# Designs tried in a protein design run: peptides against a protein of PDB entry 2N1D. Part 103

Target 1, 169 residues: chain A of PDB entry 2N1D
Amino acid sequence: EVKVKIPEELKPWLVDDWDLITRQKQLFYLPAKKNVDSILEDYANYKKSRGNTDNKEYAVNEVVAGIKEYFNVMLGTQLLYKFERPQYAEILADHPDAPMSQVYGAPHLLRLFVRIGAMLAYTPLDEKSLALLLNYLHDFLKYLAKNSATLFSASDYEVAPPEYHRKAV

## One batch from the design tools (peptide; made by RFdiffusion4, then SolubleMPNN)

Design b1_p21_7_s4 (from b1_p21_7, 12 letters changed)
Fold by OpenDDE base, seed 3:
Structure b1_p21_7_s4 (fold): chain B 169 residues (1-169), chain A 21 residues (1-21)
Amino acid sequence: as target 1 above (169 residues)
Amino acid sequence: SELDKRVEEAIAGLAADAAAN
């Protein structure tokens, strides 16, 4: 199994996110004020502005595209706590053609990286390619950590309404 | 550490819920 290391700075957020949803019965406000698409775009632009010695622009774009694709594929079935399922169903009903990367934000994106390792283990990549991909994923996580103060906030969550509690056991 | 334990608990919860989907 491939394991993606989560930066220490983001570990508390994973715990808080888990607590907000599962114990405090709150929901992340959707659609996100800053969605996954926007976060990835900012990352790509950030990488372009760094002026690396190697031409890695293509690689960055591919990584961004890959993260987006994985997120969109995995969100509904792999990245939600049980309490969030009714919310997701509502999102699908209201926005049937919208990719989830345009709806969800940083907290759910971070969840991807605790789950993506298993998926990568079955990806037909050679060892070098996989290592390179992992390096980019870790680089992206470092970016999230660097911007964690603006990307992760409990204020982006809200108490679920009473009717939601009744249908979300 | 305590933090790591809580992280693992969060991850386990997510995995369990995913498995139930």
Scores: peptide ipSAE 0.587, ipTM 0.931, DockQ to the pose 0.854
Fold by OpenDDE base, seed 5:
Structure b1_p21_7_s4 (fold): chain B 169 residues (1-169), chain A 21 residues (1-21)
Amino acid sequence: as target 1 above (169 residues)
Amino acid sequence: SELDKRVEEAIAGLAADAAAN
């Protein structure tokens, strides 16, 4: 299997996110104030500002595109807790043609990295390509950890109203 | 560690919910 290591700085957030949704019955505010597209764009710009070569810059853009694609494919079926499904249904109804990377934010993006490993195991990549991809995924996670104070906050969640509970239970 | 244990619980919950989709 392919395992993507989560930085220690982000592990507490995975727990808090899980607790907020499943135990405290809260929902992440949607559409996100800072969506996945924006986060990935900031990362790409950050890497560009570090003076990378043309080849390295190209690689970053490809990785960003890949992360975005995986997120959009996996969000609805792989990255939601049961309690979040009614909210997702509402999002689909209101924004049927919008990619989920334009709706969801950092918490759901982080969830991708605990699920993506299993999918990569079935992806037809040679060993060198897979190693390179994993290096960039870890690099991106380090970026998320560095900016965790601005990307992850319990204040981005809200207590679900009673009418939502009736739909979710 | 306790933190790793709780992370695994979160991951397991997400995986279980995904399987139920």
Scores: peptide ipSAE 0.585, ipTM 0.930, DockQ to the pose 0.843
Fold by OpenDDE base, seed 2:
Structure b1_p21_7_s4 (fold): chain B 169 residues (1-169), chain A 21 residues (1-21)
Amino acid sequence: as target 1 above (169 residues)
Amino acid sequence: SELDKRVEEAIAGLAADAAAN
């Protein structure tokens, strides 16, 4: 089994995110002020500015594209707590063709990395390719940790209205 | 650690909700 290690700095956020949604019955404000697409773009630009070679730039772009694809595929079925399902349904109804990477933000992106490991275990990658991918995923997570003050905030959540509670059973 | 236990609870909750989909 493949397990993606979460940086220690981001572990408290996973707990806070879980608490905000499931215990405090809050919702992440959508559409995100900084969506997944923007976060990934910033990461790619950050890596480019670090003086990477053309080959490394290509690899970063491939990793970014891969993360985006996995996020868009997994968000609806794998990355939501049950309390968030009515909100997701409304998003789908209003924007059926919009990729979720343009709607959701950092908290949901972080959830991807606690779920993606199981999928990677069954991906037909050789040992060298898998190690390289994991290195980039960990590198990206360290980037999220470095920018956690601006990417993760409880103020991006809000108490769900009474009408929503009636829907979220 | 206690933090790791709480993280595992969060992950377990997410996995359980995903399985219900």
Scores: peptide ipSAE 0.582, ipTM 0.930, DockQ to the pose 0.856
Fold by OpenDDE base, seed 1:
Structure b1_p21_7_s4 (fold): chain B 169 residues (1-169), chain A 21 residues (1-21)
Amino acid sequence: as target 1 above (169 residues)
Amino acid sequence: SELDKRVEEAIAGLAADAAAN
């Protein structure tokens, strides 16, 4: 099993996100004010600005592209709590061709990293390549942790209306 | 830790909901 370690700074958020959705019956506001595409772009630009002489730009771009692809594939079936399904259905109906990385934001992106490990275990990568990928994933998570104050906020959630509750039952 | 336990509960809940699809 491949385990992606979550930074200590982000662990409380995973719990709060879970609580907001499943117990407090709130929904993350969609479309996100800052979507996954934007977050990944900021990360890539951040890495490019670090002035590394060994030119890791290509590797960063590949990692960003990979994260985006996995997110878009996994969001609907792997990264949603049951309570969020009606909201997702509405998004699909209104925007059937929009990638979910343009709709959802940081909380759902973070959920990817607690689910992606199992899929990586079956990815045909040699040990060295897998280690390198994991290093970049951890690096990205550290970036999220560093910017957590601006990326994660309970104010981005709202109480679901009564009409939604009827759909979710 | 207690935090890790709560994280695991959150992860388990997400996995359970995903399995229902």
Scores: peptide ipSAE 0.592, ipTM 0.931, DockQ to the pose 0.844

Design b1_p21_8_s1 (from b1_p21_8, 7 letters changed)
Fold by OpenDDE base, seed 1:
Structure b1_p21_8_s1 (fold): chain B 169 residues (1-169), chain A 21 residues (1-21)
Amino acid sequence: as target 1 above (169 residues)
Amino acid sequence: EEEEKRKEREEELLKKLEELE
């Protein structure tokens, strides 16, 4: 099994995220003020500004594209708590052609890295390619940790109204 | 002792994350 380690700085946020949704019955504000596409773009630009070679820039773009694709595929089936299902259904109805990377934000993107390891284990990649991919995934997670103060905030969540509770149960 | 507590917290977190669907 391919194991992607979550930085210790981000683990408390995953707990808070779980608590906000599952116990406090709050919802992340959608569409996100800063969506997954924007976060990935900022990361790519950050890497380019560090003076990378053309080959490294190409690799970063490929990794960003891969993360985006995995997120869009897995969001609806792997990255939601039960309480978030009615919200997701509403998003699909209102924005049927929009990729979820343009709707959701940092908290759900972080959840991806909890599950992506299992998906990569069944992906046919040579050892060198897998090692390189894992290095970039960990590098991206370090980037999220470095910018966690601006990416993760409880103020991006709101208490779900009573009408929503009736739909959720 | 500190390492043991860390592992315990990680196990609890993993249990919570299993609720993702």
Scores: peptide ipSAE 0.336, ipTM 0.844, DockQ to the pose 0.107
Fold by OpenDDE base, seed 4:
Structure b1_p21_8_s1 (fold): chain B 169 residues (1-169), chain A 21 residues (1-21)
Amino acid sequence: as target 1 above (169 residues)
Amino acid sequence: EEEEKRKEREEELLKKLEELE
């Protein structure tokens, strides 16, 4: 399969994210203060500010669009822990037409890259296109790592109320 | 051995991430 390497700097966060949700029974605050759309926009602007060529800028836009699409498709089926399912159901009820990239934030976006490799293995891309895509995905991950102090924080989580625990049973 | 410890941590992380659904 296609291997997407998670930067070592972000692996501890994935552990913390897991712990906050599954062991501490907390939930990421939704809608996110900084949603996936804004994170991707910031990345695109960051890349554009680096003096990239037109083709490179186009490629960045395509990658951003792709990440957004994959996130919106995969969030509900692959990127949630069991404890988060009631929250997701509530989000769908309250925001039926909103893409999840406008609701969720950095932690769930990072989870995408845990699963996206398997999805890409079944994507009909030629070897060169796949390599280019992987390079950009890794570049984006390095961007997340570089900005991890501002993107990932336990303060964005909150203890689930007792009534939520009943729904999670 | 730091390399072995790193691999162990990664294996534990992988196990935790398998809980995603």
Scores: peptide ipSAE 0.345, ipTM 0.848, DockQ to the pose 0.197
Fold by OpenDDE base, seed 2:
Structure b1_p21_8_s1 (fold): chain B 169 residues (1-169), chain A 21 residues (1-21)
Amino acid sequence: as target 1 above (169 residues)
Amino acid sequence: EEEEKRKEREEELLKKLEELE
């Protein structure tokens, strides 16, 4: 099994995220003010500003594209708590052709890295390529940790209305 | 002891994350 280590700085946020949704019955505001596409773009630009070569820039772009693809595939099936299902259904109805990376934001993106390891275990990659990918994933997670103050906030959540609770039974 | 406490917190977090579907 492939294990992706979550930075210690971000683990408390995963707890807060779980608490906001599951215990406090709140929902992340959608569409996100800063969506996954934007976060990945900022990361790519950040890496470019560090003076990377063309080859390294290409690798970063591939990693970004990969993260986006995995997120869009896994969001609806693996990255939601039960309480969030009615919200997801509403999003699909209102935006049937929009990739979820344009709708959801940092908290759900972070959840991806909790589950992506299991998916990578079934991906045919040579040992060298897998190691390189894991290095970039960890690098990206450190980027999220560095920018956690702007990416993760309880103020991005709101209490679900009573009519939503009836749907979430 | 600090390492053990950290592991306990991680286990609790993992249990919460198992609720993802």
Scores: peptide ipSAE 0.339, ipTM 0.846, DockQ to the pose 0.191
Fold by OpenDDE base, seed 5:
Structure b1_p21_8_s1 (fold): chain B 169 residues (1-169), chain A 21 residues (1-21)
Amino acid sequence: as target 1 above (169 residues)
Amino acid sequence: EEEEKRKEREEELLKKLEELE
């Protein structure tokens, strides 16, 4: 199994995220004020500003593209709690042609890294390429941890209305 | 003991995350 380690700084947030959704019956506000696309763009620009060579910049762009693709593929099938399913259905109805990376934000992006390891295990990558990818994934996670105060907030969630509870049977 | 507490916390978190679908 390919193991992607979540920074200890972000584990408490995963618990809070779970609690807000499953116990407090809240929903992350959608569409996100800061979506996955913008987060990935900020990361790419951050790496560029660190004095990377053109080659390193290319690698970062490829990693960003990969993360985006995995997120868009996995969001609807692996990254939602049961309580969020009605909201997802509404999003699909209202935004049928929009990639989920333009709708969802940091909390759901973080959830990706809980599941991505299993997906990478079936990806035909050579050992060197896999190691490089894992390094960048961990680098990105560290970036999320560094910026967690601005990316993760309970204020981005809201109590689901009564009519939503009726849908979430 | 500290390691055991951390392990328990991680196991609890894993259980919560397994609810993802």
Scores: peptide ipSAE 0.352, ipTM 0.848, DockQ to the pose 0.108

Design b1_p21_8_s2 (from b1_p21_8, 11 letters changed)
Fold by OpenDDE base, seed 3:
Structure b1_p21_8_s2 (fold): chain B 169 residues (1-169), chain A 21 residues (1-21)
Amino acid sequence: as target 1 above (169 residues)
Amino acid sequence: SAAEAAEKRKEELLKRLEELE
């Protein structure tokens, strides 16, 4: 299997995220105030500001593009808790052509990295390419951890209204 | 369903993490 290590700083957030949704019946406010596209853009700019070579910059761009692609593919089927499905359905109905990377934010992006390893295991990458990709994924996760105070907050969630609970049967 | 099973596994993992905090 392909193991993507989640930084220790972010593991508590995964628990809080799960608790907010599943136990407290809250929903992440959508559209996100800072969506996945924005987070990835900030990361790319951050990497560029650190004096990367052209080749490294290209690699960062490819990684960003890849993360975005995986997120958009996996969000609806792999990254949502049951309680979030009605919300997702509403988003799809209202914005059928919008990529989910423009709707969802950091918590759901972090969930991707819990699941992406299994997907990468079936990706036709040689060992060297896979190792390089993993390095960048871990680098990105480190970036998320570094900026966790601004990216992850329980205040971005809200209690689902009674009408939503009826939909979430 | 497969989705339900996946969620269950995720929840169990997170519960384990919570216990370690």
Scores: peptide ipSAE 0.022, ipTM 0.545, DockQ to the pose 0.131
Fold by OpenDDE base, seed 5:
Structure b1_p21_8_s2 (fold): chain B 169 residues (1-169), chain A 21 residues (1-21)
Amino acid sequence: as target 1 above (169 residues)
Amino acid sequence: SAAEAAEKRKEELLKRLEELE
């Protein structure tokens, strides 16, 4: 199995995220003020501003595209807690043609990297390509850690109304 | 206490997350 290491700085947030939703019965405010698409775009622009060559820029764009695709595929089936499922259903009804990367934000994106390793194990990549991909994934995670103060906040969550609780039962 | 129980659950979650990496 392929291991994607989560920065130690972000692990406590994963716990807080879980607690906010599963124990405190809160929901992440959707659509996100800063969605996954914008986060990935900011990362790509950040990499470009660092003086990357054309080849490196191409690689970053491919990684961003890949992360976006994996997120959109995995969000509904693998990245949500049970309490979030009614909210997801409402999002699908309200935004049937929108990719989830335009709806969800940083907390759910971070959850992807807890799961993506297992998916990469089945990806037909040679050893060198896989190593390169992992390097970029770790680089992106470092970027998230660096910007964690602006990307992750409990204030982005809100208490679910009583009628929602009935749906979640 | 409730606080202690909460901390224990957080630790368990962290262990689970490490296993999923």
Scores: peptide ipSAE 0.017, ipTM 0.499, DockQ to the pose 0.106
Fold by OpenDDE base, seed 1:
Structure b1_p21_8_s2 (fold): chain B 169 residues (1-169), chain A 21 residues (1-21)
Amino acid sequence: as target 1 above (169 residues)
Amino acid sequence: SAAEAAEKRKEELLKRLEELE
């Protein structure tokens, strides 16, 4: 098993996110004001501003690309609560080829890191490469924690309309 | 072009969500 540790500052948010959707029957407003693509771009630019070497810059770009790829693959099947399924179905029906990294935002991106460890366990990476990747993933999570005030807010959720409740179990 | 397409999709999604509310 590949262990990806979530910063303690963000663990309570995962609980709040679950509560907002599952118990309070709210939905994250889509499309996100700040989508996953934008968050990853900001991270990459942040790392570049720190004076990284060419090799480090390349590594950051690869990590960003990888996170985006995993998110787009896993969102629909692994990262949604049951109550969110009708919302996703509407998005998919209208835009079947749109990458979900352009639609969803920080809360769903954070959910990825709860699940990504298991996926990485089956990725053909050598020990050194895996260690490097994990370092960058943890670095990115630290970045999310530092910017949590602007990335995670209950105000980005809203009560689902009655019509939606009829579509959801 | 990609940015323009993304903005168009966002606008469409916003309109659809408003109709549901």
Scores: peptide ipSAE 0.007, ipTM 0.343, DockQ to the pose 0.024
Fold by OpenDDE base, seed 2:
Structure b1_p21_8_s2 (fold): chain B 169 residues (1-169), chain A 21 residues (1-21)
Amino acid sequence: as target 1 above (169 residues)
Amino acid sequence: SAAEAAEKRKEELLKRLEELE
């Protein structure tokens, strides 16, 4: 099994995120103020600013592209709670061709890393490539942890209106 | 459904994380 370690700083957030949605019946505000694309771009720029070689920059860009691809594939079927499905359906109806990485933000991106390990277990990567990928994924998660104060906030959620509750039940 | 099963597993994991918090 491929295990992706979630930083201890972010584990409580996963619980809070789950609680906000499933227990408190809130929704993350969409489109996100800071979407997944921008978060990944900021990470890539952050890595470049630290003096990476051309080869390292290429690797970071590939990792960013991969994370984006996995997110866009997995969001609708793997990362949403039941209560969020009507919201997702509305997004799809209004923006059928928009990648979800341009709509959703940090909380949903973090959920990806809870699930991505199982997906990676079926990828045809050799041991060396897998180890390298995991290192970059962990590096990205550390980046999220360092910036968690600006990326994760309960204020990005709001109580769903009564009309939504009727659709969600 | 597969989605519901995935959600159940996710929620169980998060509940466990809450216990460890």
Scores: peptide ipSAE 0.023, ipTM 0.555, DockQ to the pose 0.130

Design b1_p21_8_s3 (from b1_p21_8, 9 letters changed)
Fold by OpenDDE base, seed 1:
Structure b1_p21_8_s3 (fold): chain B 169 residues (1-169), chain A 21 residues (1-21)
Amino acid sequence: as target 1 above (169 residues)
Amino acid sequence: SAAEELEKRKEELLEKLKELE
């Protein structure tokens, strides 16, 4: 399996996120105030503002597109806790054609990087290309860590109502 | 399931982090 290292600053958040959902029975407020699309856009603009060459800008765009694609594919099947399934079903019913990257936010995006390594293991990339991709993924994770104060907050969660608990079997 | 595996990984992470605290 391809190893994607999570920054130490973000590991506690993964625990808090898990605790909020599974033990405190809270839900991340949807649609996200800042969705995955906007986070990725901000990252791309941040990288481009550093004076990158045309080739580097292209590479950033490809990485952003890739992260978005992986997120949209994996969200419903790999990135949700059991307690979040009824909420996801409601989202699909209300917005059947909307990419999940337009609905979900930073916490779920971070969960992607816990799982993406296994997906990359099955991607036909040579060693050089894989190393380059991993460098960009780690760079993006560093960006998330740098902006963690604005991206990750327990205030973005809310206690699920009693009727939701009955659906979350 | 994938969701169960995710929960398990988070629990393992929690245990590891608690040991570091």
Scores: peptide ipSAE 0.029, ipTM 0.642, DockQ to the pose 0.139
Fold by OpenDDE base, seed 2:
Structure b1_p21_8_s3 (fold): chain B 169 residues (1-169), chain A 21 residues (1-21)
Amino acid sequence: as target 1 above (169 residues)
Amino acid sequence: SAAEELEKRKEELLEKLKELE
């Protein structure tokens, strides 16, 4: 298995996220005020603004595209708590063709990096390519940590109504 | 200590996330 290290600054958020959903029975507000697409775009622009070469910009874009693809593939089957399933079903019903990267936000994106390592183990990447990818993934996670104050907030969650609890039993 | 307990909880959560649906 490929190990993707989560920054220590973000581990407490994972705990808070879990607590908000599973114990406090809250839901992340959807559609996200700042969705995954926007976060990835900001990251790409951030990297470009730091004077990167064309080749490096290309690599960043590829990494962003890859993260987006993995997120869209894995969100529904890998990144949701049981309590969030009815909400996800509603999203699918209302927006069947919308990529989840346009609906969900930073908390769910962070969950991706808890799981992505196992998925990367099945990718036919050589050692050099894998190392480069991991470097970019860690770089992105560092970016999330630096911007955690604006990306992760309990105020983005809401108490689920009683009728929702009946669906999520 | 409180810090040690927090770290344990973090690791446990990470393991849970890896096994979630």
Scores: peptide ipSAE 0.034, ipTM 0.648, DockQ to the pose 0.125; fails the geometry check
Fold by OpenDDE base, seed 5:
Structure b1_p21_8_s3 (fold): chain B 169 residues (1-169), chain A 21 residues (1-21)
Amino acid sequence: as target 1 above (169 residues)
Amino acid sequence: SAAEELEKRKEELLEKLKELE
């Protein structure tokens, strides 16, 4: 397994996220006010504004595209708690062709990086390319940590209604 | 310590996240 280190600043959020969903029976408000696509776009623009070369800009865009792809592939099968399944089903029914990166936001994106390491282990990337990718992923995670105050908030969650609880059984 | 216990809980949660449905 490929190890993707989660910044220490974001580990407490993962606990809060879990608590909000599983113990407090809340749901992240969907569609997200700031979806994954927007977060990735902001990151790319942030990197560009830091005086990057064309080659570095290209690499960032590729990384962003990769993160988006992995998120869209893994969200439904690997990034949801059981309590969130009815909500996901409703999203699929209402928006069957919409990428999940346009629906979900920062909390679920962060969950990706807990799981992505196992997936990267099966990529055909050579050792050097994989190391480079990991560096970019860690750079992105640092960006999330830097902007955590605006990206991660319990106010983005709401108590699920009673009828939802019945569906979540 | 309380800090150590919290860190342990975080690590346990991270492992649980690897087992997300």
Scores: peptide ipSAE 0.065, ipTM 0.668, DockQ to the pose 0.125; fails the geometry check
Fold by OpenDDE base, seed 4:
Structure b1_p21_8_s3 (fold): chain B 169 residues (1-169), chain A 21 residues (1-21)
Amino acid sequence: as target 1 above (169 residues)
Amino acid sequence: SAAEELEKRKEELLEKLKELE
C-alpha cells in the first residue's frame, strides 16, 4: 500500500473530528465557511509566493487540481461517517451539480489523506512519478499542519437537531 | 503522561477511522 504520512500535529485532530461526529453527534457546518476550493487556492498562492519557478508552479497547480478531483470523487463514498449521511443527502438534493469541494472544508479534506493511499496504490504511476506526487501531498499536509489553528476548530461543528437524529439511523 | 495519552488516541484513531464509509 502507498503510505501517506499524516503529520503528527494533525493526528489529534482526526481523533477529535471523529469524536465530534460519532460520539457527540455533531455536524460540520455546511456549506463550509472555508471550503476545500479555498484551502487549495490558498495553498497554491502560498507556494507561488515562495518564489517557485514556472515549472514548479505548474506542478503545484496540477497537484491542487488532482487533490480537488480526488476529494470530489471520494467524499460521498469514502470520507463520511454514517452519522453524516443525511447531511450529505440534503446537500446533494439542494445542490446536485455542485462539487463537494465547494461545500465541505478542512476536516473532510484531511480525511481524504487517510484514504487516498489505497487509491494511489492502483494508480498506474511509475516509481518516480509516485514519489513526486507523494512529496507534494506531504508538502500540502505540512501546510495544513502549519495552518491547523485556523483550519481545524470544534467551533465549526454544531449539535445536530433532534429531527436530524431521527434521520440518522 | 500527555505523550502516553496521545499515543493512546492515535491507536484509537486507527480503529475508529474504519467507521468511515
Scores: peptide ipSAE 0.060, ipTM 0.677, DockQ to the pose 0.230

